Peptides against a protein of PDB entry 4CIC. Designs and how they scored, part 26

Target 1, 148 residues: chain A of PDB entry 4CIC
Amino acid sequence: KVSTKGHYGVQAMFDLAQHFGEGPVSLKSIAERQGLSEPYLEQLIAVLRKAGLVKSVRGAQGGYILAREPRDIKVGDIIRVLEGPIAPVESVSQDDPEHSLKFDFSVTKSVWEKVKKSIEEVLDSITLADMLKDAEEAQMAQGYMYYI
Target 2, 147 residues: chain B of PDB entry 4CIC
Amino acid sequence: KVSTKGHYGVQAMFDLAQHFGEGPVSLKSIAERQGLSEPYLEQLIAVLRKAGLVKSVRGAQGGYILAREPRDIKVGDIIRVLEGPIAPVESVSQDDPEHSLKFDFSVTKSVWEKVKKSIEEVLDSITLADMLKDAEEAQMAQGYMYY

## One batch from the design tools (peptide; made by RFdiffusion4, then SolubleMPNN)

Design b1_p10_4_s2 (from b1_p10_4, 7 letters changed)
Fold by OpenDDE base, seed 2:
Structure b1_p10_4_s2 (fold): chain B 148 residues (1-148), chain C 147 residues (1-147), chain A 10 residues (1-10)
Amino acid sequence: as target 1 above (148 residues)
Amino acid sequence: as target 2 above (147 residues)
Amino acid sequence: GSSAFLLGAS
């Protein structure tokens, strides 16, 4: 499962993509549109900014913009920044140290590596530009349903 | 991430696959080989038995066996039994009910559905028989490195 | 905490 942080991070980045080229967007406006608390969004944006995916614009009409074009930002890049490396299995190490027998079961490890690779391939194949296109197609389809 | 439950469930099922055709295996022996507590393994096996993936054999030499051949059990079947449906996104519902805004963002939902489908395809493409074959190949490779 | 891609049961 993608964490709530990853999920909302992708939504926030998609919101910025929808406004790309229109100038800076305020955190307040993103929070309102995405149904997020402003303090929570501030934390997400801080991480994304530090990673170089978002830029801050100063001034009275300041806010945030994508640091790159939507076509140059993969969903996988956003997820890796917010959640770290995609790990198919929870690291057994932290909660039950006694039962964290490092049974490096090589065969089970290979299964999880295949899952990891598959997830990475999917997330790295989708850009914010692809998401914008999908949104436009969905809106057109809804518009046609109201005219029929 | 696959939960610890899913991970150890696959290991336990793989242990039973390695002994398939040799008769019933005790929970104690599986627990010892896999480094699991016997009580934890009992809980896993109970779920797997109820789902019809494992059979209990009664008697002094009783224990557990796979209910099907290793080729007829997918990793995906084991994971679905132990963890339920594969959900790419955590259900926001439990921890912060106030911020669980059902923003059914259709576009983001489609991304997660693609991830789900990809995971399911991988896990449904791997059987316990495939895992047995991979283990044999790994042992042969190690054996050749010692010669 | 790194919220890992949890395929876990809620």
Scores: peptide ipSAE 0.058, ipTM 0.795, DockQ to the pose 0.608; fails the geometry check
Fold by OpenDDE base, seed 4:
Structure b1_p10_4_s2 (fold): chain B 148 residues (1-148), chain C 147 residues (1-147), chain A 10 residues (1-10)
Amino acid sequence: as target 1 above (148 residues)
Amino acid sequence: as target 2 above (147 residues)
Amino acid sequence: GSSAFLLGAS
């Protein structure tokens, strides 16, 4: 599962992509549009900023912008920044030593590696620009359904 | 992430596949080979049995067997039984009502749906028989490195 | 509980 962190991170980045070229966007406005708490969003944005995906702009019209064009940011990039490496299986938490007998059989590992690769390929194939395009297409399709 | 439950469930099912045709396998023996606690394995096996993937055999040589041939059990089947539907994103736990504003934007949903589909395709493309074959190939490759 | 595939539970 992409964590809530990854999920909301992608939402926040997509919001910034929708406003790309319009100048800085306030965290408050992103939070309101995306249905996120501002404190939670601040944490996400801090991580994304440190990773160089987002820039902060200071001043009266300050806020945040994408650090790169939407086409140059993959969903996979966002997920890796927020979640780390895509892991298809939960790391057996070290805290249960009795279950920590990592008989990580090579064959079962190979299954999860295939899953990992597949997820990575999908997430790396989708940019924020692709998401913007999909949103536009969806809006147009809805508009046409109202006219028919 | 596949939960620990899903992970160990696949391991347990693979163990049963390795012994398919040899008769019933005890939970103890599976637990020992797979490095699982017997009580934990019992819980997994109970779920798998209820789902019809495993059968219990009673008697002195009692234990568990696969309910179907290894080729007829997909990894995806095991995961769905143990984990439910493959969800690429955590269900926003209802417990944080402030974050529960599911502005599940259609576009972000589509991303996760693509991920879900990809995972399902992979897991449904792998059977226990495929895993057995991979294990055999790996063993042969190791054997050839020693000669 | 639906242990949904958690990608990224750190």
Scores: peptide ipSAE 0.061, ipTM 0.795, DockQ to the pose 0.183; fails the geometry check
Fold by OpenDDE base, seed 1:
Structure b1_p10_4_s2 (fold): chain B 148 residues (1-148), chain C 147 residues (1-147), chain A 10 residues (1-10)
Amino acid sequence: as target 1 above (148 residues)
Amino acid sequence: as target 2 above (147 residues)
Amino acid sequence: GSSAFLLGAS
């Protein structure tokens, strides 16, 4: 599962992508549109800003913008920033040292590595620009359903 | 992350695949070879048996066998049995109804659906027979390093 | 550590 953090991070970044070129967006407005708590969003944005995916704009129209064009931000970039490296298997917690006979069976590891690679390929193949395009296509499809 | 349950389930099934055709394998022997607790393995095997992936053999040489050939058991089958359907995003727990404004943004859902599909495709493309082959290739490669 | 992809934690 992508964590709630990753999920909401992608939503917040997508909101910023939808407003790209319109100037800075307030955290409040993002929180309202995305159904996120403002404090939670602040935490996400802080991490994303530190990673250079988001910029803070100061002033009367202060807020946040994407630090790069939507086409230059992959979903994988957002996930890696928020969640770290994709780990397909939960690392057996260190805390039960006795039964952690990590029989790191090389073969089972290879399965999980293949899963990891596949996830990375998918997430790295999707940009915020791709998401914007998908949203536009969905809106057009809805518009046609109202006219038929 | 694949849960510990899924991970160990795949290991246990792979152990049974390595012994396929040799007769029933005791849970104790699987547990020892795979570094699993026998009680934990019993729970896994019970689920796998109920799902028809494993058979119990009774008698003096009692134990467990794969219910199907290794080529007919996908890693995805094992994972689905042990963990249920692949969910790429943690369903926001029902318990905080107020902030669960599931703005199910269709677009973000589509991203996770793509991830889900990709994971399923990978796991369904790998059989226990494929894993056996990979193990053989790895052993051959190690054997060549000693020469 | 928030494990990124929790597949099996049902």
Scores: peptide ipSAE 0.056, ipTM 0.785, DockQ to the pose 0.616; fails the geometry check
Fold by OpenDDE base, seed 5:
Structure b1_p10_4_s2 (fold): chain B 148 residues (1-148), chain C 147 residues (1-147), chain A 10 residues (1-10)
Amino acid sequence: as target 1 above (148 residues)
Amino acid sequence: as target 2 above (147 residues)
Amino acid sequence: GSSAFLLGAS
């Protein structure tokens, strides 16, 4: 599961992508549009900023912008920043490696590594620009359904 | 993340697969080999049994066996039984759908659906038989490194 | 705490 943190982080970044080129967006406005608490969003944005995915703009019309173009930010980048390395299994604390048959551990580990790789490939294949495009297509489709 | 429950469930099922055709395996023996607590394993096995992935054998040499051949049990089946549907995102409780722009929600949801599908495809592509084969290959490779 | 990608039951 993507944590709530990862989920909301992607939502917040997507909101910033939708406003990319329009200037800084306030945390309040993002929170309102995405249904997030402002304090929670502030924590997310702080992490994203530190990672260089978001920039803070100071001033009366201050707020946040994407630090890079939407095409240069993968969903995987956001998730890695917020959640760390994608781990499909919690490291079952190798605390007692002595009793686990090393081999069984290796085989099961390989399953989870395959899952990890698959998740990474998916998340790294999706950019914020791709999400924007999907949003545009969905809006157009809705518009056509109202005209039929 | 696969929960600890899912992880240990796969380990336990793999242990049973390694002994498939040899008769029932005791929970104690599985627990010892897999480094699991017996009480925890008992809970896992109960769920797996109820789902029809494991059978209980009664008697002095009683224990558990796979209910199906290793080739007929996917890792995905085990995970679904133990953890339910693979959900890449916790359902952010749609509790306040009113404030989320429906569209943004839809796009982000689609991302997670893609992740879900990818995970399901991987887990459904791996059977216990595949895991057995991988184990055999790894053992052979280790044997060759010692010569 | 490392928010690990948990696949769990909703």
Scores: peptide ipSAE 0.061, ipTM 0.798, DockQ to the pose 0.558; fails the geometry check

Design b1_p10_4_s3 (from b1_p10_4, 6 letters changed)
Fold by OpenDDE base, seed 2:
Structure b1_p10_4_s3 (fold): chain B 148 residues (1-148), chain C 147 residues (1-147), chain A 10 residues (1-10)
Amino acid sequence: as target 1 above (148 residues)
Amino acid sequence: as target 2 above (147 residues)
Amino acid sequence: KESAFELAVS
């Protein structure tokens, strides 16, 4: 499962993508639109900024912007920044030595590696620009349903 | 992440696949080979049995067998039985009503649905028979390295 | 850094 952190991170980045080119967006406005607490969003934005996906703008109209164009940010990039490398199986914590007989069954490992690769391929194939396009198409489809 | 339950469930089912056609295998022997506690394995096997993936055999040589041929059991079937439906995102627990403003952003949901579909396709493309074949090939490759 | 991407199968 994508953690809540990864999920909300993608939502926050998508919010910034929707406002790309309009100038800096306040954390307060993002938090309100995304239904997130401002303190939680501050933590997410701090990580994303450190990774170079978001920029802070200072001043009276200060806030945050995407550091790159939406087409240059993959969903996979956001997830890797927030969650680290995609791992389909929890590493059996070294802390339970009795259960840690890592029979690294090479065969079971290969199954999880295939799953990992598949997830990476999907997440790396979707950009914020693709998400913007999908949102526009969905909005147009809803508009047509009201006119019919 | 596949839970420890899902991971060990696949390992236990694979152990039964390796002994398919040889008769019933004791839980003790599976636990020893897979490095699992017997009580934990009993819980896993109970779920797998209820789902019809494993059969219990009674008697002096009693134990467990696969209920189907290895080719008829997908890894995805094992995971769904043990973990339920594959969900790429944790459902925000209903218990925190204040954070439950599920802005179901249709667009973000579509991303996770694509991930789900991809995982399902992979897990449903791999059978226990495929895993057996891969194990045999790996063993042969190791054998050739010693010659 | 432990991979935090947990596939929770619900």
Scores: peptide ipSAE 0.073, ipTM 0.826, DockQ to the pose 0.521; fails the geometry check
Fold by OpenDDE base, seed 1:
Structure b1_p10_4_s3 (fold): chain B 148 residues (1-148), chain C 147 residues (1-147), chain A 10 residues (1-10)
Amino acid sequence: as target 1 above (148 residues)
Amino acid sequence: as target 2 above (147 residues)
Amino acid sequence: KESAFELAVS
């Protein structure tokens, strides 16, 4: 599962992508449009900014912009920044060393590695530009449904 | 992430696959080989049995066997039984309806659906028989490294 | 470091 953090991070980045080229967007406006709490969004944006995916613009009309074009930001990039490496299996907490019979089940590990790779491939195949295109297509399709 | 339950469930099922055709395996023996607690394994096996992936054999040499051949059990089947449907995103707990502005972000949802589909495809492409084969190949490769 | 992408199979 993508954590709530990853999920909302992608939403926030997508909002910034929708406004790319229009200038800086306030956190308040992003929060309102994406149904996020402003404090939560601040935390997300701070991480994304530190990772160089978002830029802060200063001034009266200040806010945030994507640091790169939507086509140059993969969903996988956002997730890696927010969540770290994709792990398909919960790391068994290292805390109880005694019962951690680390049976290096090499075979079971390989299954999870295949899952990981598949997830990474999917997330790295989707850019914010792809998401924008999908949104536009969906809006057009809805528009046509109103004419039927 | 596959939960610990899913992970250990696959391990337990793989152990049963390794002993398929040899008769019933005791929970104790599975627990020992797989590094699982016996009580935890009992819970897993109960679910797997109820789902028809495992059979209980009664008697002095009783225990558990796979209910189907290893080739007929996908990793995805095990995971679905233990974890339910694969959800790539944690369902935002329905509990606070007010702030659940369900912005049906159709676009973001589609991303997660693609991830879900990808995971399902991978897990459904791997059978216990495939895992057995991989284990055999790995053992052979290790044997060759000693030469 | 808790690997954050927990694919929780719901």
Scores: peptide ipSAE 0.066, ipTM 0.820, DockQ to the pose 0.528; fails the geometry check
Fold by OpenDDE base, seed 5:
Structure b1_p10_4_s3 (fold): chain B 148 residues (1-148), chain C 147 residues (1-147), chain A 10 residues (1-10)
Amino acid sequence: as target 1 above (148 residues)
Amino acid sequence: as target 2 above (147 residues)
Amino acid sequence: KESAFELAVS
């Protein structure tokens, strides 16, 4: 499972994407809209900022903005920043050298590597811009349902 | 991440696949070959047996066998039995109705659904027979390196 | 507690 950290990180980044070009967004406002704990969000944003995905803007209208355009931020980028490399299996401690030598281990490893690759491909195929587009399309579809 | 449970479950099932047609395999032998705790393996096998992926054979040569041919057992089947439905995100409790109503939630949900689908497709595309074949190919490749 | 298959995309 994408951890709660990854999930909320994507939500927070998506919120920033929705407000991209509108100026800095306060953490409080993101937390309120996304139903996140503000202290938790602060931790997420700190990591995202350090990774260069988010910028802090100082001043009376201070807050956070995306450091890059939504089209230039993949969901995979967000997840890798927050969670590290996508590992489909809990790291059976690479430190068990005895398991690395077992032929059976190599075959099972290949299964998980295929899963990893698949996840990476999906997450790297989705940008924040794609998410924005999907949101717009969904909103339009809902709007049309109310007019029928 | 596939839990340790899922990982070891696949290993145990693969071990049974390697011995398919050779008769029942003891849990002890599986545990030894796979480097698993026997008590932990017993728990896994109990679940797998209940799900009909493994059969218990009684008698002096008792143990476990695959309940189906290796080609008829997908890795996805094993994972679903042991872990339940593949959920790419920790169930943000579906019970938070307030989150379900947020448009933003729907978009993020779609991302995770795509991930889920991708994982399912991969895991459902790999059978124990495929794993056996891969193992044989790898063994042959290693054998050729020594000659 | 349904053991949700947690794919940690980590």
Scores: peptide ipSAE 0.066, ipTM 0.823, DockQ to the pose 0.160; fails the geometry check
Fold by OpenDDE base, seed 3:
Parts: sequence; structure tokens; C-alpha cells
Structure b1_p10_4_s3 (fold): chain B 148 residues (1-148), chain C 147 residues (1-147), chain A 10 residues (1-10)
Amino acid sequence: as target 1 above (148 residues)
Amino acid sequence: as target 2 above (147 residues)
Amino acid sequence: KESAFELAVS
């Protein structure tokens, strides 16, 4: 499963994408719009900033912006930054050598590798720009339903 | 991540597939070959049996067999039985309504749905028979390298 | 029913 961290990270980045070009947004405003706790969002933003996906702007109207255009940020990039490599199987902690899955049978491993590749391909095929477009299309569709 | 349960479940089912047609295999033998604890394997097998993927055979040479041919069991079937529906995102426990992700923003949800679909397609495209074939091919390749 | 399949990204 994509962790809550990954999920909320994508939401936060999407919020920043929606405000791209409008200047910096406060963490408070993102938290309110996305239904996230501000302290949790601070942790996410810190990681994203360190990875160079987000920039902080100082001043009275300070806050955060995307460090790159929405088209230049893949969902896969966000997930990798927040969660590391996509692993479809729980890595048995290397720390218990006795219960280490000694038999990483090559054939079963290949199944999970195929799953991994598939997930990566999907997440790398979706940019924040794609998400913005989808949101616009959804809003237009809702607008048309209210006029009918 | 596929849970350890799903991972080991696929391994156990694959072991049963390798012995399909040879009669019942003991849980002990599966556990030994697959590096699983016998108690853990018992839990997995119980679920798989209840779902009709595995059959128990009674007697001195008793044990377990696949309930269907390897070609009729998808990896996706095993995972669904052991873990339920494939969910790419952790379900926020419904129990904390205050911290419930109120904003299941439709667009972000669509991303995870695409991931889910992709995973399902992959797992439903792989049967135990496909895994057997891959294992045979790998063994043949190793055999040719030693000659 | 909580979807039990958790894809952990490691």
C-alpha cells in the first residue's frame, strides 16, 4: 500500500500545483484545504523541500511553491521521495537473519518485480499537470450537470 | 507492499503446484522447502483451504494438494483470498472520524485506482502454471551453464 | 471491509 505519507504527500503537492504561478501558499492553507494536520504536513514538506520538489519563500506572504513546473513532477517522483523505492513486497527486515526469507525463490521474486514495474510505470506516467487537467475536466463536468 | 502473508501464500501455493499430480504433501515438507514456520503455514493453508484453493487429504500419506490445476489458479486469486481486495493505499481506519481523510479528493483517488488496476492486471495474468514454466526454464538455463 | 491488501512502498 502507498502509505498515508505517500497519499498525503501527493495531495499536498497537488495543492501546490493548483496554486502554481500564484505565489507562495502557507502550510496552514494547504492543511485546511486538504484536511491534513499542520504538523504532519510540516514533516512532509520538509522532506519534499530537501528533495528539491518544493521551495520555501520567506516573508510576510511567504510559504511554499513547487520547485518545478507541474509537468516536470511525476507522481512517481513524489512517492520515491517520501517512501523510497516502490516495493510491492514487505522487505523482510534484514535484521532477523534467522527468519530471513532464505528462500527468495527466484520465480516468486519475479512476480513481485513485475508488479513493481507496473506500479512504477503508472506512477511515472502521471504528472501533476495531468492531475490538474483531470481536475479541470471534472469541474467542467460538474458545472454542466448543474446547468442541466 | 504485498504482506508477508501474501508473499508466503504464493510461495506455498507454488510449492503445491510443483508437486501437483504427485499426491499430497505434508505441511512440514512445504515449510522446510520454502523456509516457512510450520505454524504460520498452517494459518495460511487454513485460509486457502476455506477458499477452496487447497484440499486436505487424510491418512498416513496425507497432506495438502491444490484444489485446481495450476493453470486455473491465478496469483491474483491467491492474493485476494489471503489479503482481500488489492488496495494500493492504506485504508485510513474508519475508526478515527476526526482524522478521517475527509478530502478524498477525486483526482488523487483516481491515481490510486489506476495503480490498483495495474496490479490486478499483472497478478491476474500470472498463473501457477506460468510460474512452473518459468521455474523449468530457469533450471534448464542453469543446466546448460554447467555443461 | 477494510481492504487488507496494503502495498507498502519500501
Scores: peptide ipSAE 0.073, ipTM 0.826, DockQ to the pose 0.155; fails the geometry check

Design b1_p10_4_s4 (from b1_p10_4, 5 letters changed)
Fold by OpenDDE base, seed 3:
Structure b1_p10_4_s4 (fold): chain B 148 residues (1-148), chain C 147 residues (1-147), chain A 10 residues (1-10)
Amino acid sequence: as target 1 above (148 residues)
Amino acid sequence: as target 2 above (147 residues)
Amino acid sequence: GEDALELAVS
């Protein structure tokens, strides 16, 4: 499962993508639009900034911007930054030493590796630019439904 | 993430697949071979049995068998039984009523739906029979390395 | 809650 962290991170990055080229966006405004708590968003943005996906702009009109163009940020990049490597199976907590028979059956492991690869391929195939396009198409479709 | 439950469930089902046609296998023997606690395995098997993936055989040589042929059991079937629907994102716990602005942005939701579909396709493409074949091939490859 | 397959993207 993509954690709440990953989910909200993608939302926040998408919000920044929607405002890309318009200058810095305040965390408060992102939080309000995305329905996120500002403190939680601050934590997410800190991680994203450290990873070089977001830039902080200082000043009276300060805030955050995408560090790259929306087309150059994959959903997979965001998820990897926030959650680390995509793991399809929870690592059996090493803490139970006795039954840690690492019978990671090579065969079962291969199943999860295939799942991992599939997830990575999907997430790496979607950019923030793709998401922007999808949003525009959805808005246009809604607009047409009101005119019918 | 496939939970530990899903992971161990697939292991247990694979063990039963390896013994398919040989008669019932005891939970103890499965637990020993797969490195699982017997009580935990009992819980997994109970769910799998209720879902009709496993059958219980009673008697002195009692135990469990696959209810279907290995080719007729997908990994996806096992996971769905044990974990329910494949959800790529944790459902935001409904319990915070105020900030539950379900702004499930349709766009972000679509991303996760694509992930879900991809996972389902992979898991539904792999049967226990496929896993058996892979295991046999791996054993043969190991055998050839020793010769 | 329906135990959705938590894909832990770790």
Scores: peptide ipSAE 0.044, ipTM 0.804, DockQ to the pose 0.170; fails the geometry check
Fold by OpenDDE base, seed 1:
Structure b1_p10_4_s4 (fold): chain B 148 residues (1-148), chain C 147 residues (1-147), chain A 10 residues (1-10)
Amino acid sequence: as target 1 above (148 residues)
Amino acid sequence: as target 2 above (147 residues)
Amino acid sequence: GEDALELAVS
């Protein structure tokens, strides 16, 4: 599962994408819109900033902006920054020697590698721009449902 | 991540697939070959049996067999039995109200649904028969490297 | 530990 961290990270980045070109967005405003705690969001944004996906803008109207255009940020980029490499199987923590996957059975490993590749392909195929488009389409569909 | 349970479940089922048609395999033998504890394997096999993926054979040469041919068992079937529905995002446990995904933001949900679908498609595209074939090919490739 | 994407199949 994408961790809560990855999930909220994508939400925060999507919020920044929705406001791209409008100037810096405060963490408070992102937190309010996305239902995130400010402290949690600060941690996420710090990581995203360090990775070069987000920029901090200083000043009275300071805040955060996307460091790149929404089309140049893949969901996979966000997830890799927040979660690291996509691993479909829990790495058996070395700490329980009894449950150490002693036999990295090559065939089963190949199954998980295929899963990993598939996930990566999906996440790398979706940009923040794609998400923006999907949101617009959803909003239009809702608008039409209210007119019917 | 596929849990350890899912991972070991696939290994156990693959072991049974490798011995399909040879008669019942003891849990001990599976455990030894797959590097699993017998008690853990017993739990896995119990679930798999209840789901109709494995059959128990009684007698002096008793043990377990696949309930279906390897070609009729998808990796996805094994995972669904052991882990339930594939969920790409951890369901925020209801117990931490502060981290309740209050806003199931529809667009982000759609991303995870796409991931879910992709995982399901992959796991449903791989049968135990496919895994057997892959193992045979790998063994042949190793054999040729020694020559 | 590299927090790999925990794809929990649940």
Scores: peptide ipSAE 0.043, ipTM 0.803, DockQ to the pose 0.493; fails the geometry check
Fold by OpenDDE base, seed 4:
Structure b1_p10_4_s4 (fold): chain B 148 residues (1-148), chain C 147 residues (1-147), chain A 10 residues (1-10)
Amino acid sequence: as target 1 above (148 residues)
Amino acid sequence: as target 2 above (147 residues)
Amino acid sequence: GEDALELAVS
């Protein structure tokens, strides 16, 4: 599962993409638009900033901007930053040593590797620019439905 | 993430596939081979049985068998039985109502739907028979490395 | 609850 962290991270990054070129946006404004708590968003933004996906702008009109153009940020990049490597199987937490007989069953591992690869391919095929385009198309489609 | 439940469920089903046609196998034997606790395996098998993927055989030589041929059981079938629908995003647990503003942002949802579809396609493309074949090929490859 | 297969990206 993309964690809640990954999900909200993509939402926050998409919000920044929608405002790309308009200058810095406040975390408060992102939080309000995306239905996120500001403290939670601060944590996400801190990670994204450290990874170089987001820049902080200082000053009275300060806030955050994308560090790269939307076309240069893949959804996969965001997910990897927030969640690490895409793992289709929950890493058996170290804590239950008895069940930790990682029968590294090679065949089952290969199944999960195929899943992983498929997820990576999908997420790496989608940029924030693609998402912006999809949003525009959806808005246009809704506009046409109201006129029919 | 495929949960530990899904992971071990696939392992258990694969074990049953390896013994398909040999008669019923005991849960104990599966647990030992797959490195699972017997109580945990019992829970998995109960779910799999209820879903009609596994059959219980009664008697002194009783145990469990696949309810269908390995070629007729997809990995996706096993996962759906054990974990429900494949969801690429963790269902925001109902418990934090304040964060539950499911901003059902249509665009982000579409991303996850694409991921879901991709996962489903992969898991539905792999049968237990495919896994058996892969295991056989791997064994042959290892055998050739020793010569 | 439909416990959706959560692909945990760890």
Scores: peptide ipSAE 0.044, ipTM 0.807, DockQ to the pose 0.167; fails the geometry check
Fold by OpenDDE base, seed 2:
Structure b1_p10_4_s4 (fold): chain B 148 residues (1-148), chain C 147 residues (1-147), chain A 10 residues (1-10)
Amino acid sequence: as target 1 above (148 residues)
Amino acid sequence: as target 2 above (147 residues)
Amino acid sequence: GEDALELAVS
C-alpha cells in the first residue's frame, strides 16, 4: 500500500503541475482543492522542497511552484522522497529478537525483489506530464458524454 | 509492503512444498525450520486450511500437506488468502470522516490501479513449483562453488 | 528513518 502521505503527496504535486507556468500557488489554495488540511500540506511541501521537487516563492503573490517541468518529475521520484525506498516487505523492526531470526530465505527474497522491481518500473514510467495528459483526455471524454 | 503475515505465510507454504509427496508435516517441524512460533503458525495454517490451500491429516503421523500440487498454487493465491485483495493504497479507515473526503481524483486512482495490476501480474506468475526450482538452482550453484 | 513504501497487501 502506498501510504496516505505518498497518496496525498502525488495529489499535491499534480495540483502544482496543473498550475505550472501560471506562477506561485498558495498552500491554502492547494489544500482547499485537494481536501487536505493546511498544516498537513505544509509538512508534505516542506519535505518536497527539501528534496528539490518544489520551490518556494516569496512576496505578496508568493507560494509554491514545481522546481522542474512536469515531464521531468516521475511519480516514483515523489514516492521515494516521501516514503523512502520502495520496500515490498515490511522491514521487521530489529527490536524483537525472537522474530528477528528472519531466515530471509533467498527464494522468498527473490519474489519480493521481483515485486519491487515491477512497482519501480511502473512508478518511474509515469510523469506528472503523463498525468496531465490523462486528465485532459478524461475531461474531454466527459464533455463529449454530456453533449451526446 | 507485504505484511509479516503474508511473508511468513509464503515461507510456510514453501516449506510444505519442499516436503510435498513425503507425507504430512507437523506444525512443530515447520515452526522450527522457519523460525516461527508454533502458535503463530497455527493461526496461519488455520486460515490457509479454511481457504483450501492446506489439508490436515489426522493420526500418529498426522500434520499438514498442500491441498494442491506446488504448480497449482500461485504466490498471489497465498497473499490474497492471508491479506485479502491487493490494495496499492492504504484504505483510509472509515472512522475519520474529516479525512474521508477522498477526492479519489480519477487520475491518481489510475496510477494506483496500474501499480496494483503490476503487482498482481508478478505474484500470479510465480508458483510454489517455480520457487522450488529456484531453490534447487541456488543449491546447485552453491555446491559447485565448493567444488 | 526512511519509511519504505508500505505496500500493504490488503
Scores: peptide ipSAE 0.043, ipTM 0.811, DockQ to the pose 0.537; fails the geometry check

